# Peptides against a protein of PDB entry 4XPM, part 24

Target 1, 160 residues: chain A of PDB entry 4XPM
Amino acid sequence: VMLHSKNVKGFLENTLKPYDLHSVDFKTSSLQSSMIITATNGGILSYATSNNDVPKNSINEINSVNNLKMMSLLIKDKWSEDENDTEEQHSNSCYPVEIDSFKTKIYTYEMEDLHTCVAQIPNSDLLLLFIAEGSFPYGLLVIKIERAMRELTDLFGYKL
Target 2, 67 residues: chain B of PDB entry 4XPM
Amino acid sequence: DIKGTIAFDTHGNVIESTGVGSQRIEDIGDLSKVTLDAEGFAQVQGDSLLVHLYKRNDITLAVYTSA

## One batch from the design tools (peptide; made by RFdiffusion4, then SolubleMPNN)

Design b2_p28_5_s3
Fold by OpenDDE base, seed 4:
Structure b2_p28_5_s3 (fold): chain B 160 residues (1-160), chain C 67 residues (1-67), chain A 28 residues (1-28)
Amino acid sequence: as target 1 above (160 residues)
Amino acid sequence: as target 2 above (67 residues)
Amino acid sequence: SAAAAAAAAQRAKLKALHDEILKEIESQ
């Protein structure tokens, strides 16, 4: 199945859904946002955000396009720094992974009180970015983004 | 009788936590250093609770019980 | 022995819970 722009948007919207583990008494909130951005400039190519009717607690909360743009740029910059830092790549905030013979890295970043996770789509100029509330565990967030990336094979090797 | 759980990955990051486990995330540092047996099991006596450990597929599950 | 049987049952339960968590994560 080929991914078109409309399909990508729908895919990102589907990634917003929370985990609900019935084997244990554990469930998460929905992701605040899910984005595909450029690795070069942090520009947003596609995004989805949860339609949360909860009142705004802070201007820095992810509920507007402007906030998403700012977050994407900041995370891209941090990602770029880490990609050129061997020590950061060996920290517990970096997960080297392999998907269908393609190597990539998953990074976790705390942005204010939010938990974020970013990964380069294999062999591409694109990054997949998840933004969640602070209650969303990093270990589970990493699993989530890895599983999501496995469904984006059409974007593997995409160059700008 | 399970009082809580913590599941964590090889980086020491939480996957899930419940019950008393949610209040003992700091235990991961010590639990990650515990030597498991050939089948992936171990037990660690805590302050007042017994911690049962099982690791497979790079995910460690810690179950807190009274005994 | 009863103690050995109880220990084995506890391990089985722990393993089952671990595998169920994995299964649920993979299915969502």
Scores: peptide ipSAE 0.722, ipTM 0.949, DockQ to the pose 0.898
Fold by OpenDDE base, seed 3:
Structure b2_p28_5_s3 (fold): chain B 160 residues (1-160), chain C 67 residues (1-67), chain A 28 residues (1-28)
Amino acid sequence: as target 1 above (160 residues)
Amino acid sequence: as target 2 above (67 residues)
Amino acid sequence: SAAAAAAAAQRAKLKALHDEILKEIESQ
C-alpha cells in the first residue's frame, strides 16, 4: 500500500488548517508550512504552504521555496544530532510515541520566531515537519503531528 | 465564573490557554507537581484565583475561578 | 448535603470541559 504523490500533497494541505476550539475561546493560526522530507539529506519530497498569493516563477516564490529548503535542511541536521544524543532525547522537547506498535519520536524546535515540530515516520527514511507561528503552542503542535502521523501508515517503513 | 483556562501535557507544554490562563503560563511548573486525588482532581488556591485541576489521558486542565 | 452536591457539580463541569476539549482536538 502506498500513498500517491497527489494524495500526499492533498494530505499536507489539509494539515495546514488551524484548530478552533469552541468549548473554550481558543483558536490557532494556520500552519505556515507542512512538509515530508528525507531524513538523509533533508530533501523535500512534498510540501504545502498557507501563503498561496505569490505569483508562480516570481522572485518571491523562488525565495520562499529556497527558504523552505534551507529550513528543512537545518531541522534535519538538528534532528540527526538529537537522534545521536541521549541527553537531548530525554529533554522536554522530545516525545517518544508509539503508533500501532511502531515507535518514533517527536521533536519541537524553536526556529527564530517560529515553532516547529518534526517526527520520523515510523521505520522510514522520511520526516514529517510542521512549521507554525510562535503563537501556536507546542503541546498542541505535538498532538497535531501525532494525529497526522497516524494517517500516514502507507509510508511506514518507506525506504529511499 | 471561569476566568481562564490552561491545558498542558505531561512535558509541561501548553495545549491551549484562555483568559487569565494565558497570562499565567508560568503556573504550569507548580501545577504539574500537584498531587491529584483518585479521580484525577485537585484544587489549588492561587494569589487571587482558585485553580481547579483535572487530569485524564495525559492532559491536565486548569480552570481559574474567583471561588 | 448542598455543599457536597455543589462540589460534585463543579467536578462534573470540569470533567465535561476537559473531555470536550479533547473531543474537539480529536475531531479536527
Scores: peptide ipSAE 0.722, ipTM 0.949, DockQ to the pose 0.908
Fold by OpenDDE base, seed 5:
Structure b2_p28_5_s3 (fold): chain B 160 residues (1-160), chain C 67 residues (1-67), chain A 28 residues (1-28)
Amino acid sequence: as target 1 above (160 residues)
Amino acid sequence: as target 2 above (67 residues)
Amino acid sequence: SAAAAAAAAQRAKLKALHDEILKEIESQ
């Protein structure tokens, strides 16, 4: 039940799994990345990626990590702006949600050709961030991150 | 005979799409404004397809058929 | 009537599909 660093990494890896709806002919790709970042400066505390075929300590791995760092910082900045903008909080890109009496917001952001969504883990200094291909529908992405946050109750109220 | 589907949320964002529905995402704007009956159902005649609507739990399902 | 029965069957099918989609999403 307790989420330690290794448990968080494993959790994020599990969130990468795609949806496969058999009731209709619909299937998504895996998430490109799943991260927990700080709400203060967008620093990455833990992450998982679907393409881990890159050799470790290679220049390609370094570039990939640097890209994630850039993405996390950009999304954190946008999130911070929206948290101080009443109009943005009432747009279709913002989903107010309540989990076990805790309130938070899910934001959707298009980053180049990627679909992303981010949400503050309730009462914490942490953000959960999903990055998917452009073919991953936003409505489903929001559902995915909302369901994922319900499994992170141990991080509710976490302060850095 | 289902020709396609679109499921969308209260923000008008797609949850899933299949068949002809994948090519008619722009219909969500109009479909979201359709008045549903007491049980959450409606039908809308499109250009050549009939759209069957059902909404529950904040998810609207649109099913496209020829009749 | 036959027409009324057909309409009811269509509604049942639509509702069932909606519920199936929701169930699959929640289970994954």
Scores: peptide ipSAE 0.723, ipTM 0.949, DockQ to the pose 0.898
Fold by OpenDDE base, seed 1:
Structure b2_p28_5_s3 (fold): chain B 160 residues (1-160), chain C 67 residues (1-67), chain A 28 residues (1-28)
Amino acid sequence: as target 1 above (160 residues)
Amino acid sequence: as target 2 above (67 residues)
Amino acid sequence: SAAAAAAAAQRAKLKALHDEILKEIESQ
C-alpha cells in the first residue's frame, strides 16, 4: 500500500493536534509544523503548518515555506552529524526505538526558542520532523513522533 | 491534596508538568536517582513538599503534596 | 493499620493517575 501525496499531507496535518490531558491540568499548543523531508539533502516532500491564516501563494506564505526549508536543512545536517557520532547517539537527546522489529532513532533539537524532534522513518531515506513551541515538552514530543511513525508503515523502506 | 505533578521519561525529559511541578523541573535530576520499591513506588521529602513517585512503562510520575 | 490503609489508598491513587495519563497520551 502506497501513501498518496494527499494522504501524507492529511496525515501531517493531523499530527499538528495538541495534547490535552484531562487527568491533570496540562495542555500543549499545536505543533508549529510537521514535515517529511529527505535524509539526503533535507528537501521537503510534504509539510503541514498550524499557521494556516496566511493566504496561499502570498509573499508571506513563500517566506514561511522558505523558513521551513531552512529549518529542515539545518535539522537534517544535525541529524546527519549525529548519525555519525556515537556520543551523540548516547546522549539524552537520542532515543533508540523499535517499531515492528524496525530500528530507528529519535533526536531532539533546540532550534532557537523552538522544540524539535526528528526521526528516520525505518529503513528509508525519509525523516519525520516535528517543530513545536518551547512550551511543548521534549518527552511528550518524542512520544508523539514515535506514535506517528507507527502509522507510517507504508513508508518503511522507502528509498529515493 | 496535589500541589503539582511532573511526568518524565527515562532520559529525564518532561512529559507533562502542572502546578508546583512546573516550577521544579530541576528536581528531575534527583528524582530520577531515587530507588523505587518492587512495586515502583517511592516517597521523597522535599523542602516543604512530599514527592510521591511511581514508575511504570518507563514513565515516572512525581506528585507533589503537602504531606 | 489505619496508616497502612491510607498509604495503600494513596498508592492506588498515584497508580491510577499515572495510568490515566498514559491512557490519554496513547489515545491522542
Scores: peptide ipSAE 0.723, ipTM 0.949, DockQ to the pose 0.895

Design b2_p28_8_s1 (from b2_p28_8, 14 letters changed)
Fold by OpenDDE base, seed 3:
Order: sequence, then C-alpha cells, then structure tokens
Structure b2_p28_8_s1 (fold): chain B 160 residues (1-160), chain C 67 residues (1-67), chain A 28 residues (1-28)
Amino acid sequence: as target 1 above (160 residues)
Amino acid sequence: as target 2 above (67 residues)
Amino acid sequence: SAAEEEKLKKELKELHEKILEEILSQAV
C-alpha cells in the first residue's frame, strides 16, 4: 500500500472525525486541524481543517491558511526546543513511543485555548500535528495521534 | 448503577470522563497512587461514592458507584 | 459475596475492553 499526496490529504481529513463512544456516554468534537509539516521550518506539506466553509480565494480563506501556517511554525519551534531539552523530554507532556522498532515522541502543547499534539514521523523530517478544542482530552489525543502515525508507514524515513 | 467514569493514562491525562467522573478529574492524582491487586483491581471509598479501579494496558478505568 | 465480587470484576473488565476497542477503532 502506497500513500500518495492525495491519499495523505484524504487520510488527514479522515482523522478529523470525532469520537462517539457507546460503551460509555462520551463524545468529542472534531479536530480543528490535522497537518503534516516539516520539522525543519514548520512548512505545511498537507493539511485538513474542520469547518472550512469559507469561500475559496477569499480573504478569509487566506487568513485561515495563514493562521495554520503560524500555528505550525510555533509548534515546530516548541518541538525543536524540547528535542534539545532533556528536562522537557521527561515531563508529563512527552510520550515516548515505539512504532515498528522506530522510537519517536509525542508532545502535548497548550496553545491558547486549544489542545495540540505533535509527533515526529519515525526517522523522517516530518511532523504530524493535531489541533483540537480544549475539551478534547490530552490522553485521548495522544492515543489518536499514535494510531495515526502507525498508518503513515509510507512516510517513515522521509527526508527533505 | 454507574454514576460516572474516568479513564486516564500513566501520565494522569484524561482519556474519557462521564457523569460524576467529569466533575472529579482532580481525583486522578490520588487514584493513580492506589495499590492494585494482582488482577489489577482496587476499591476506594470516596465521600459518598465508591470508586472501582481496573488497570490494564496502561489505562486505568475508574467507575463511580453509590456502593 | 464472592459471587457478587466476581460479577463486578467481570463487568469492569468488559467495560474497560469495550472502551479501549471503541477508542482504537475510532482513532483514524
């Protein structure tokens, strides 16, 4: 199975779906955004966003995209700092995980009122980034992004 | 007769919460320190509710009941 | 009673399993 760029976009769109449990009465909102960005400069390679009901080529669309660019850059910067900080890597906001013998880390970051989660795709120059509302539990967000990474094996080892 | 639930991970972060559990997120700190038996179970008496704990696969489930 | 305790434990295990299964199945 090969993930092409179009398939990646579709995959990210699918990650936006909310949880709706039936074993217990619990449900979440949809993710606000799901992105693959570069670890080097935070550039967006692919993204999906909820409630993007904005006219195309409008100033509002441009502003929305610019906002995503800003957030991706901020998250990339924070991630870069933490990757060079032993203390931050041992904080409760860092989840070491292993996928197919590749070690990576999942970080949770509070961005204003939003809950974010970022992880380096194993052995790659890419980061997977989820942005959710503050009501989305971090523990659940971590599980979600881990499972998402496990489905992106085609991007393992991707170098820019 | 479940009054609520909290599921949380080893970092103390919430996975899900329902009912009275949603109002008792602060209990995670104490619940995470409870010694479980060989099968992963424990019970903790709260104010007026009993908390039933079960941990497996690094996920702790707390179930709140009246008894 | 012992029977009630075993019943409770079974219910807890089943609920834990169901929650986990749903979370994993709905993750992506």
Scores: peptide ipSAE 0.750, ipTM 0.953, DockQ to the pose 0.925
Fold by OpenDDE base, seed 2:
Parts: C-alpha cells; sequence; structure tokens
Structure b2_p28_8_s1 (fold): chain B 160 residues (1-160), chain C 67 residues (1-67), chain A 28 residues (1-28)
C-alpha cells in the first residue's frame, strides 16, 4: 500500500492520540502536532494538530499555522546543526536507531514549554517531527516517533 | 503494594511515572548506576521506600514499595 | 524470604512486559 498525501496526513492525525496505559495508571495528553517537513528548509509537507477547533481561514488559524512554520524551521535548523556536530550526536538528546538496515537519529529538543522530537526518515530528505506538551516524557516520545517511522517505509529514500 | 513506578531509558529519560515515582524522577540518576544481576534485577533502599529494579530491552522499570 | 523474592521478581518482570507491550501497541 502506497502512502499518498491524504494517507500521510491521516497517519499523522492518528499519531496525535495519547497514551493511556492500564498496566500502570499512566496517561499522556495528545500530541500538539505531528509533521513531516523537509530537511532542506523545514518546509511543511504534511501536518496534523490537536487544536482543530479553530475555524478555517480565520486569523487564529493563520497564526497557528505560522507558529508551526516557525517551529519547523527552528527545529530543522537545530537538527542541521546537530547533524554536523559530533558532540551533539553523542549527547543524551540523540538516539541513534536502525530501521531495516537504515541508520537514522532521533533528537529531542525543548521548545519553550514544549517537548519535541525529530528524526530523519531513513535515506530521505524528510524529517518527522512530534510536538508535545512539557508533561509528555521524552523517553516515551522517542519510542513513539521511532515506531511511527517504522510505519512510514513508503517514504524511505524519498528525495526532493 | 506498589506505591509508584518509574520507567526510563538508557539516556535517563522518563518513559512513564506513577504514584510516588512521579515525585522521584531525580532518583533516575542514581538508579541508572545500580548494578543489576544476571537476570536484570536489583533492589535499592531509598529513604522510606524500597525500589525494585528490572531492566530489559533497554528499559528500566523501578517499582517503589514500602517494603 | 526467597520464595517471596522470587514471586516479586516474577511480578516485576510481568509488569515490565505489560508496560512495554502497551507502549508499543499504542505508539501509532
Amino acid sequence: as target 1 above (160 residues)
Amino acid sequence: as target 2 above (67 residues)
Amino acid sequence: SAAEEEKLKKELKELHEKILEEILSQAV
């Protein structure tokens, strides 16, 4: 099954769902945003947000989208810096992972009061980006984005 | 009689926390240094609570009990 | 006792497994 634009957006929307564990009494909030952006300039190719109560084409929506654009660009810039910094790649904020023989890295970044993580989709020009509230633990966020990437095999090797 | 839990990864980042564990995130630093046995278990006395550790698949689970 | 310790270890292992399974199943 090939992932098309609408399928990708639907997938991202599904990633917004919170954790609600029953083995232990632990639950999270929903992700604020889930995005696929370009590694080159941080351009948003697809996104989903939990704040869907804003009317479309409203000033509030425009501001919200602009905020996402800003965050995506900032995170892309930080990611680019870290990809060229050996020390940062060995910090606790970097998780090297291997998916189907493809190597990639997951980075965690604190953006003001938000917890974010970003990872390059293997062998692609794309980044997967999760934005969550500060209460969302980083360890769990990393696991989530890793599993998400494993479901995006259709995007592996995607070049712009 | 579990009083709380903390699960954390090899980077010391929280995966989940419950009960008293949510108030003891700072324990991860010390807990991550505890030597586990061949089966991945350990016990650590922490102030008034006993911490039971089990690590598998790079995830350490800490369970807090009164004894 | 040794028996109690073994029981606790089993419970701990089981809990770990359940947590992991839930996390993975709810990830996406």
Scores: peptide ipSAE 0.751, ipTM 0.953, DockQ to the pose 0.928
Fold by OpenDDE base, seed 5:
Structure b2_p28_8_s1 (fold): chain B 160 residues (1-160), chain C 67 residues (1-67), chain A 28 residues (1-28)
Amino acid sequence: as target 1 above (160 residues)
Amino acid sequence: as target 2 above (67 residues)
Amino acid sequence: SAAEEEKLKKELKELHEKILEEILSQAV
């Protein structure tokens, strides 16, 4: 099965859902944004946001999209630097993981007051990016993105 | 008698926190250094609260109780 | 007592498992 753009969009929208645990009284906010971007240029291929109250073609929508573009570029640049830095790959901000014999890394980055994490989809030119509020724990965010990547096997090996 | 919880990973990052645990995130530094027994358990006395530790699958759960 | 300690350990293990199960089930 091949993922089409509409399928990816729907998947990203589903990742926005918050945690609401009952084993312990713990809940999170929804993700602010969920994106698939190119590892080369940081271009957004697909995205979802929790703020759906913005009218189409409004200045607020334009600003929102522009903000996502800026964040994607910044995170892509930081990711690129870290991928070429042995010390950064051994920091607490880097989680090496293996998915179906493919090795990849999950990075956590503080962006202003937001918590973000990014990971290269295995053997691809794509990055999966989650943006959350500062109250969203990093450890939980890492688990979330790892599980998300396991559901994106259709994108494994995707080259631009 | 659980007063709170903290779950954290091997990087010291929080996974979840509740109750008094939410106010004691700084404890993770010391809790991560505690030697666990063969079954993955430990107890640490912290001020007025007792911290019960259990680690499995690289996730440590800390449970705060009065006793 | 030893019995109380074993009961506590059992509860810790069960809680740990329940938390993980919920986290994984709600991840995506």
Scores: peptide ipSAE 0.751, ipTM 0.953, DockQ to the pose 0.929
Fold by OpenDDE base, seed 4:
Structure b2_p28_8_s1 (fold): chain B 160 residues (1-160), chain C 67 residues (1-67), chain A 28 residues (1-28)
Amino acid sequence: as target 1 above (160 residues)
Amino acid sequence: as target 2 above (67 residues)
Amino acid sequence: SAAEEEKLKKELKELHEKILEEILSQAV
């Protein structure tokens, strides 16, 4: 059963929730944004944001969406470059992973003062993208996005 | 008597940090080079703190104590 | 002592498992 658009958006909204551990006194902020974008041109197919108390069609909302578009494009471009760069694929910023016998890679990118993480949904033309504050550890972000991808099996093999 | 923790992955990236561990992220470079025993444990004496290491499933936990 | 060392190791293992469990359960 294929996911509907609102189901995907709802899932992305759920990924925004912060970590709050009690085994150790550690907590994070919420993700700033969670997105599914195209690997071809960085187009946004679905997204969720935490700072969402902005009136619809307001200048602030427009600026927020435009900012997401810009970051999406920049990250897509960097991802595309790295997918064709053997050295970058062996750096500390690249995590090869296997999900249900599908191989993919998770990349971490510093974008201004933000921590970002992106991964190609297995065998698809789609990228999953998390954007967090600079205080969000990269190692934790990688674990989070891997687990998220494991829940998106309906999108495996999705082609544009 | 734990004064802090750092958990980090095989790439040296932080997973979590607490207490004094949050101020000693730079220790990961050295901690990642420590030889662990057959059970995945080690202890490293720092400047004023003792670091207890345990690694499993590619995640290393460092616990800082006074002794 | 050896007993204290074994106790400490057990505590480290348990803490490691608890952290991992929380991280995985709260991921999505």
Scores: peptide ipSAE 0.750, ipTM 0.953, DockQ to the pose 0.945

Design b2_p28_8_s2 (from b2_p28_8, 17 letters changed)
Fold by OpenDDE base, seed 4:
Structure b2_p28_8_s2 (fold): chain B 160 residues (1-160), chain C 67 residues (1-67), chain A 28 residues (1-28)
Amino acid sequence: as target 1 above (160 residues)
Amino acid sequence: as target 2 above (67 residues)
Amino acid sequence: AAAAEAKRKAELAELHEKILEEILSQAV
């Protein structure tokens, strides 16, 4: 079964949910945003955000969407630079992973006071991007995005 | 008896932290260098707390106790 | 003493497993 655009949106919305552990007393905030963007220009193909209390088509919504566009572009630019930098690929901010024999990388980036994580969907022109508050640990964010990618096999190999 | 926990990955990034562990994130640098036994365990005596370490699947769990 | 050590190790390993399983189950 292939993922349709509507299904992707719903999936991204589900990724926003916070962690609430019971084995230890630990919980996180929800992700601020979850996005699929193009690796070429950082264009947003699909997104979900926890801030949904703003009226649609309002100036506040426009500002929020524009902020997401700006962040996605900045992160894409940094990702592109790192993909062409051997040193950055061996830093603590880069996690090489393998999913179903496909190799990809997970990068963590600090954006002002926000914690972000981005990864290229295997063999595709798409990036998965999580944006969280600064209280969300990077190690946990990496695990989360890795598991999310494993659920997006329909997008593996997707070319624009 | 647990006063706190820290779980961290091989990059030294936090996965979770609780209790006194949340205030001792800087310990990860030293804890990551501790030699573990064949089963993946170690103990490190701190200032006033004992740290119990267990590593499996590239995730290290540090448990802080009074003794 | 040996029994106590074994028990502590078992509890630590169990906690590690529970944390990991819970994180993975809540990831997405």
Scores: peptide ipSAE 0.757, ipTM 0.955, DockQ to the pose 0.929
Fold by OpenDDE base, seed 3:
Structure b2_p28_8_s2 (fold): chain B 160 residues (1-160), chain C 67 residues (1-67), chain A 28 residues (1-28)
Amino acid sequence: as target 1 above (160 residues)
Amino acid sequence: as target 2 above (67 residues)
Amino acid sequence: AAAAEAKRKAELAELHEKILEEILSQAV
């Protein structure tokens, strides 16, 4: 099934779901946000948020959108810096991965009290970004975003 | 029998934790240095709990038991 | 003793597998 704009939005919404394991008694909160942004400018192409309690067209909604834009830009900038820093690429915050013979990296970033991870969609100008609460383990977040990227093959090689 | 668990990756980051494992995340540093047998298993005696280790696919599972 | 150890190892390995399978199935 080909992923169009509507499919991408729906996919991101589905990534928000929490873990609820029964093999062991472990569960997480939902992701706060899931986004696809441009690696060049940090512009948001698609996003989903778990905070749906904000009234539409309210000042609070505008602030929340602005906050997402700000976080997107900040994380893009940090990612860009790390992509040009050999030491950062060898830190415990960087996970080299290979998907269908494409190499990419997953970075984890602590943003205030939030846990975030970002990864370049293979051979593309796009970044996938997850934002979670501080209680969401980084190791699990990395696994989640890797699996998410594996489902976004239609975006592999996407250039702006 | 199981008092808790910790699963962690090769970077020392937590994947999941339960029970007493959630209170012993600091153990990962030492557990990651334990030599495993040919099958990927090890046992480490802690303060009052026994830790059973199994590593496969770059993920280590630590299971805490009383014996 | 050897049989008991083998059983414990098998259970541990099975738990590891179940955790991973469940995490992967719920990832997206």
Scores: peptide ipSAE 0.757, ipTM 0.955, DockQ to the pose 0.895
Fold by OpenDDE base, seed 1:
Formats: structure tokens, C-alpha cells, sequence
Structure b2_p28_8_s2 (fold): chain B 160 residues (1-160), chain C 67 residues (1-67), chain A 28 residues (1-28)
């Protein structure tokens, strides 16, 4: 009934897995990161990153986390702007979707060489954010995040 | 023989690509404009490849073949 | 022939469905 913090992180970790199709010879890399952030300030509530064999509490880990914080803030800011821009909401970078009876939008943003996708969890103050390599197709990323949101019904309506 | 595939959404964004399709992502613009028959199918002759199109559930699949 | 075309269409549709099924099943 309720997703605990550890359950959310575990879910995010599971979203990192790559696609490996057999109907056609197509596979992706793992997601670099999967996060749930606040829509208000872009604060990271939960996150998962692909294993890079980075020692915990190391400088590299700190830098990695700081980088995620920076990216999340930037994406949140862009998302906020787009949510207040009718034209952006009708661009090819915006996918209106309906999950159950809730409407939300999925946005794709290119961050340097990375492909990112963000969506507001329906009726919540939370954003789901995927960060992938540039080789990860946007169309596929959109499908992935939509399906991910459908599995996060416990977070629907979550308010800070 | 299938030489490659491209699957793309209504926004023209790639879902998957294989073979020669991976090298022809730019074709999506034109392929998205192709008129499909009542069943959602079409064929388009490309440079040297035949492109078979099928659209369903807002996903278009393009299959590249030699003939 | 018409029959051959119908078969090709069926195969194309089937491939489409297979791809979609895999994508959805592997999404999360």
C-alpha cells in the first residue's frame, strides 16, 4: 500500500536495467541515473546510479552526487519553465499522457551528451527523472518513464 | 531479407533502430508523412532499399529490405 | 501476388507487436 524509501530506491535501481530486445537486434545501455526529485526545488529524494565501482564516501562519489544535484536542479528549472509555456508543451519534447484518470506530461531534455526525461508524478510534488547516454533513444526513454510512473501509484498525490 | 528497422513515435523520436535503419534515422521525417492504407501499411522505395511501414498504437515500424 | 502481400503485411504486423511487447515487458 505504501512505498517506503527503501522500496522506492530499489525500484529506481531496477529501472536502470537496459533494454535487450530479441525480436530485433537492439539493446541499450543502462540508465546512468534514475531519480525522484521535488518539483519545487529539484531536491533529490531518492536516486539510483549505474555501478561505476566508485568507493563510498570517496571524492568521486561526492562529485557524482553533486553532479546529480546540479543536473536535477537544471532539469527541474527547465521543467518549471515548460510547465508555464504553452508552446513548449506542444513541442516534440513534450508528451502528454494519461495514467488512470490523471494527466501528466513527459519532457525530454538533452543535457550535453546525455538524454534525459522527466515527468511529474500525477498530482504530486514529485518528478521522476531518467538520465541516459546519448545512444538511448528518446522515444524509448519516454515509453520507459511512462511505464515507470504507472508503477508508482503510491506516490500519486504526494504533496510536500 | 531485413536489412534494418526503425521504430518511431508520433513525435518522430526513435524507439529502436537496427541495421541500416540505425544509419537512416533522418528518414523518419519523410516516413512519417507517408500515407498509410486502411490497415496501417505502406511501402516506399528508397535509394536502394524498400521500406515497409506499419503503424499501430502510435508507433510506426519501418522495415528496410532489398526488395 | 495478393496472397504474398498479405503474408508480408502479417509478418510486419507481427514484428511490430513483438517489438512493442518486449519494450513494454522490459520497461521496468
Amino acid sequence: as target 1 above (160 residues)
Amino acid sequence: as target 2 above (67 residues)
Amino acid sequence: AAAAEAKRKAELAELHEKILEEILSQAV
Scores: peptide ipSAE 0.758, ipTM 0.956, DockQ to the pose 0.927
Fold by OpenDDE base, seed 5:
Structure b2_p28_8_s2 (fold): chain B 160 residues (1-160), chain C 67 residues (1-67), chain A 28 residues (1-28)
Amino acid sequence: as target 1 above (160 residues)
Amino acid sequence: as target 2 above (67 residues)
Amino acid sequence: AAAAEAKRKAELAELHEKILEEILSQAV
């Protein structure tokens, strides 16, 4: 099925759901945000947020969106730097992965008190970005975003 | 009998933690260096707890027990 | 003793698989 803008938005909303394990007594909070941004400028193409307590057309909503824009730009910049730094690509913050014969990397970044991870959608000009609370483990976040990318095959090779 | 757990990846990052494991995240550094047997198991004696290790699919599970 | 050890190993391996299965199934 071809991914349309509405389908992408709904998919990102679904990624917000928390973990609640039963094999062991472990649960997480929901993701704070889930976004697809451009690798070139960090522009947000689609996003979802778990904070729905903010009234529409309010100053708080505007501030929230502006915050997402700022974080997206900062993470894009850091990602761009790391893509040109072999040392950073061999750090524990970088996970090389292969999806359907396409190679990409998952990076984890600490943003103030938040845990984030970002990955280039294979062979595309797009980045997938997850933002979570500091209590959300990085190892789990990496697994989550890797599985999410596997569901976005329609975006593989997408060029702006 | 399980007092807690830690699951971590090959980068030393936590995947999940429960019970006493949540208070012993710093153990990952040492646990990642433990030599596993041919089946991927190991056992390490701690201060007051026994740590049971199992690694498969690049994920190590540590289970803390009293004995 | 050997039987007890084998049982403990089996339980540990099973727990590992259950955790992984849940994580993967709840990922997206």
Scores: peptide ipSAE 0.757, ipTM 0.955, DockQ to the pose 0.954

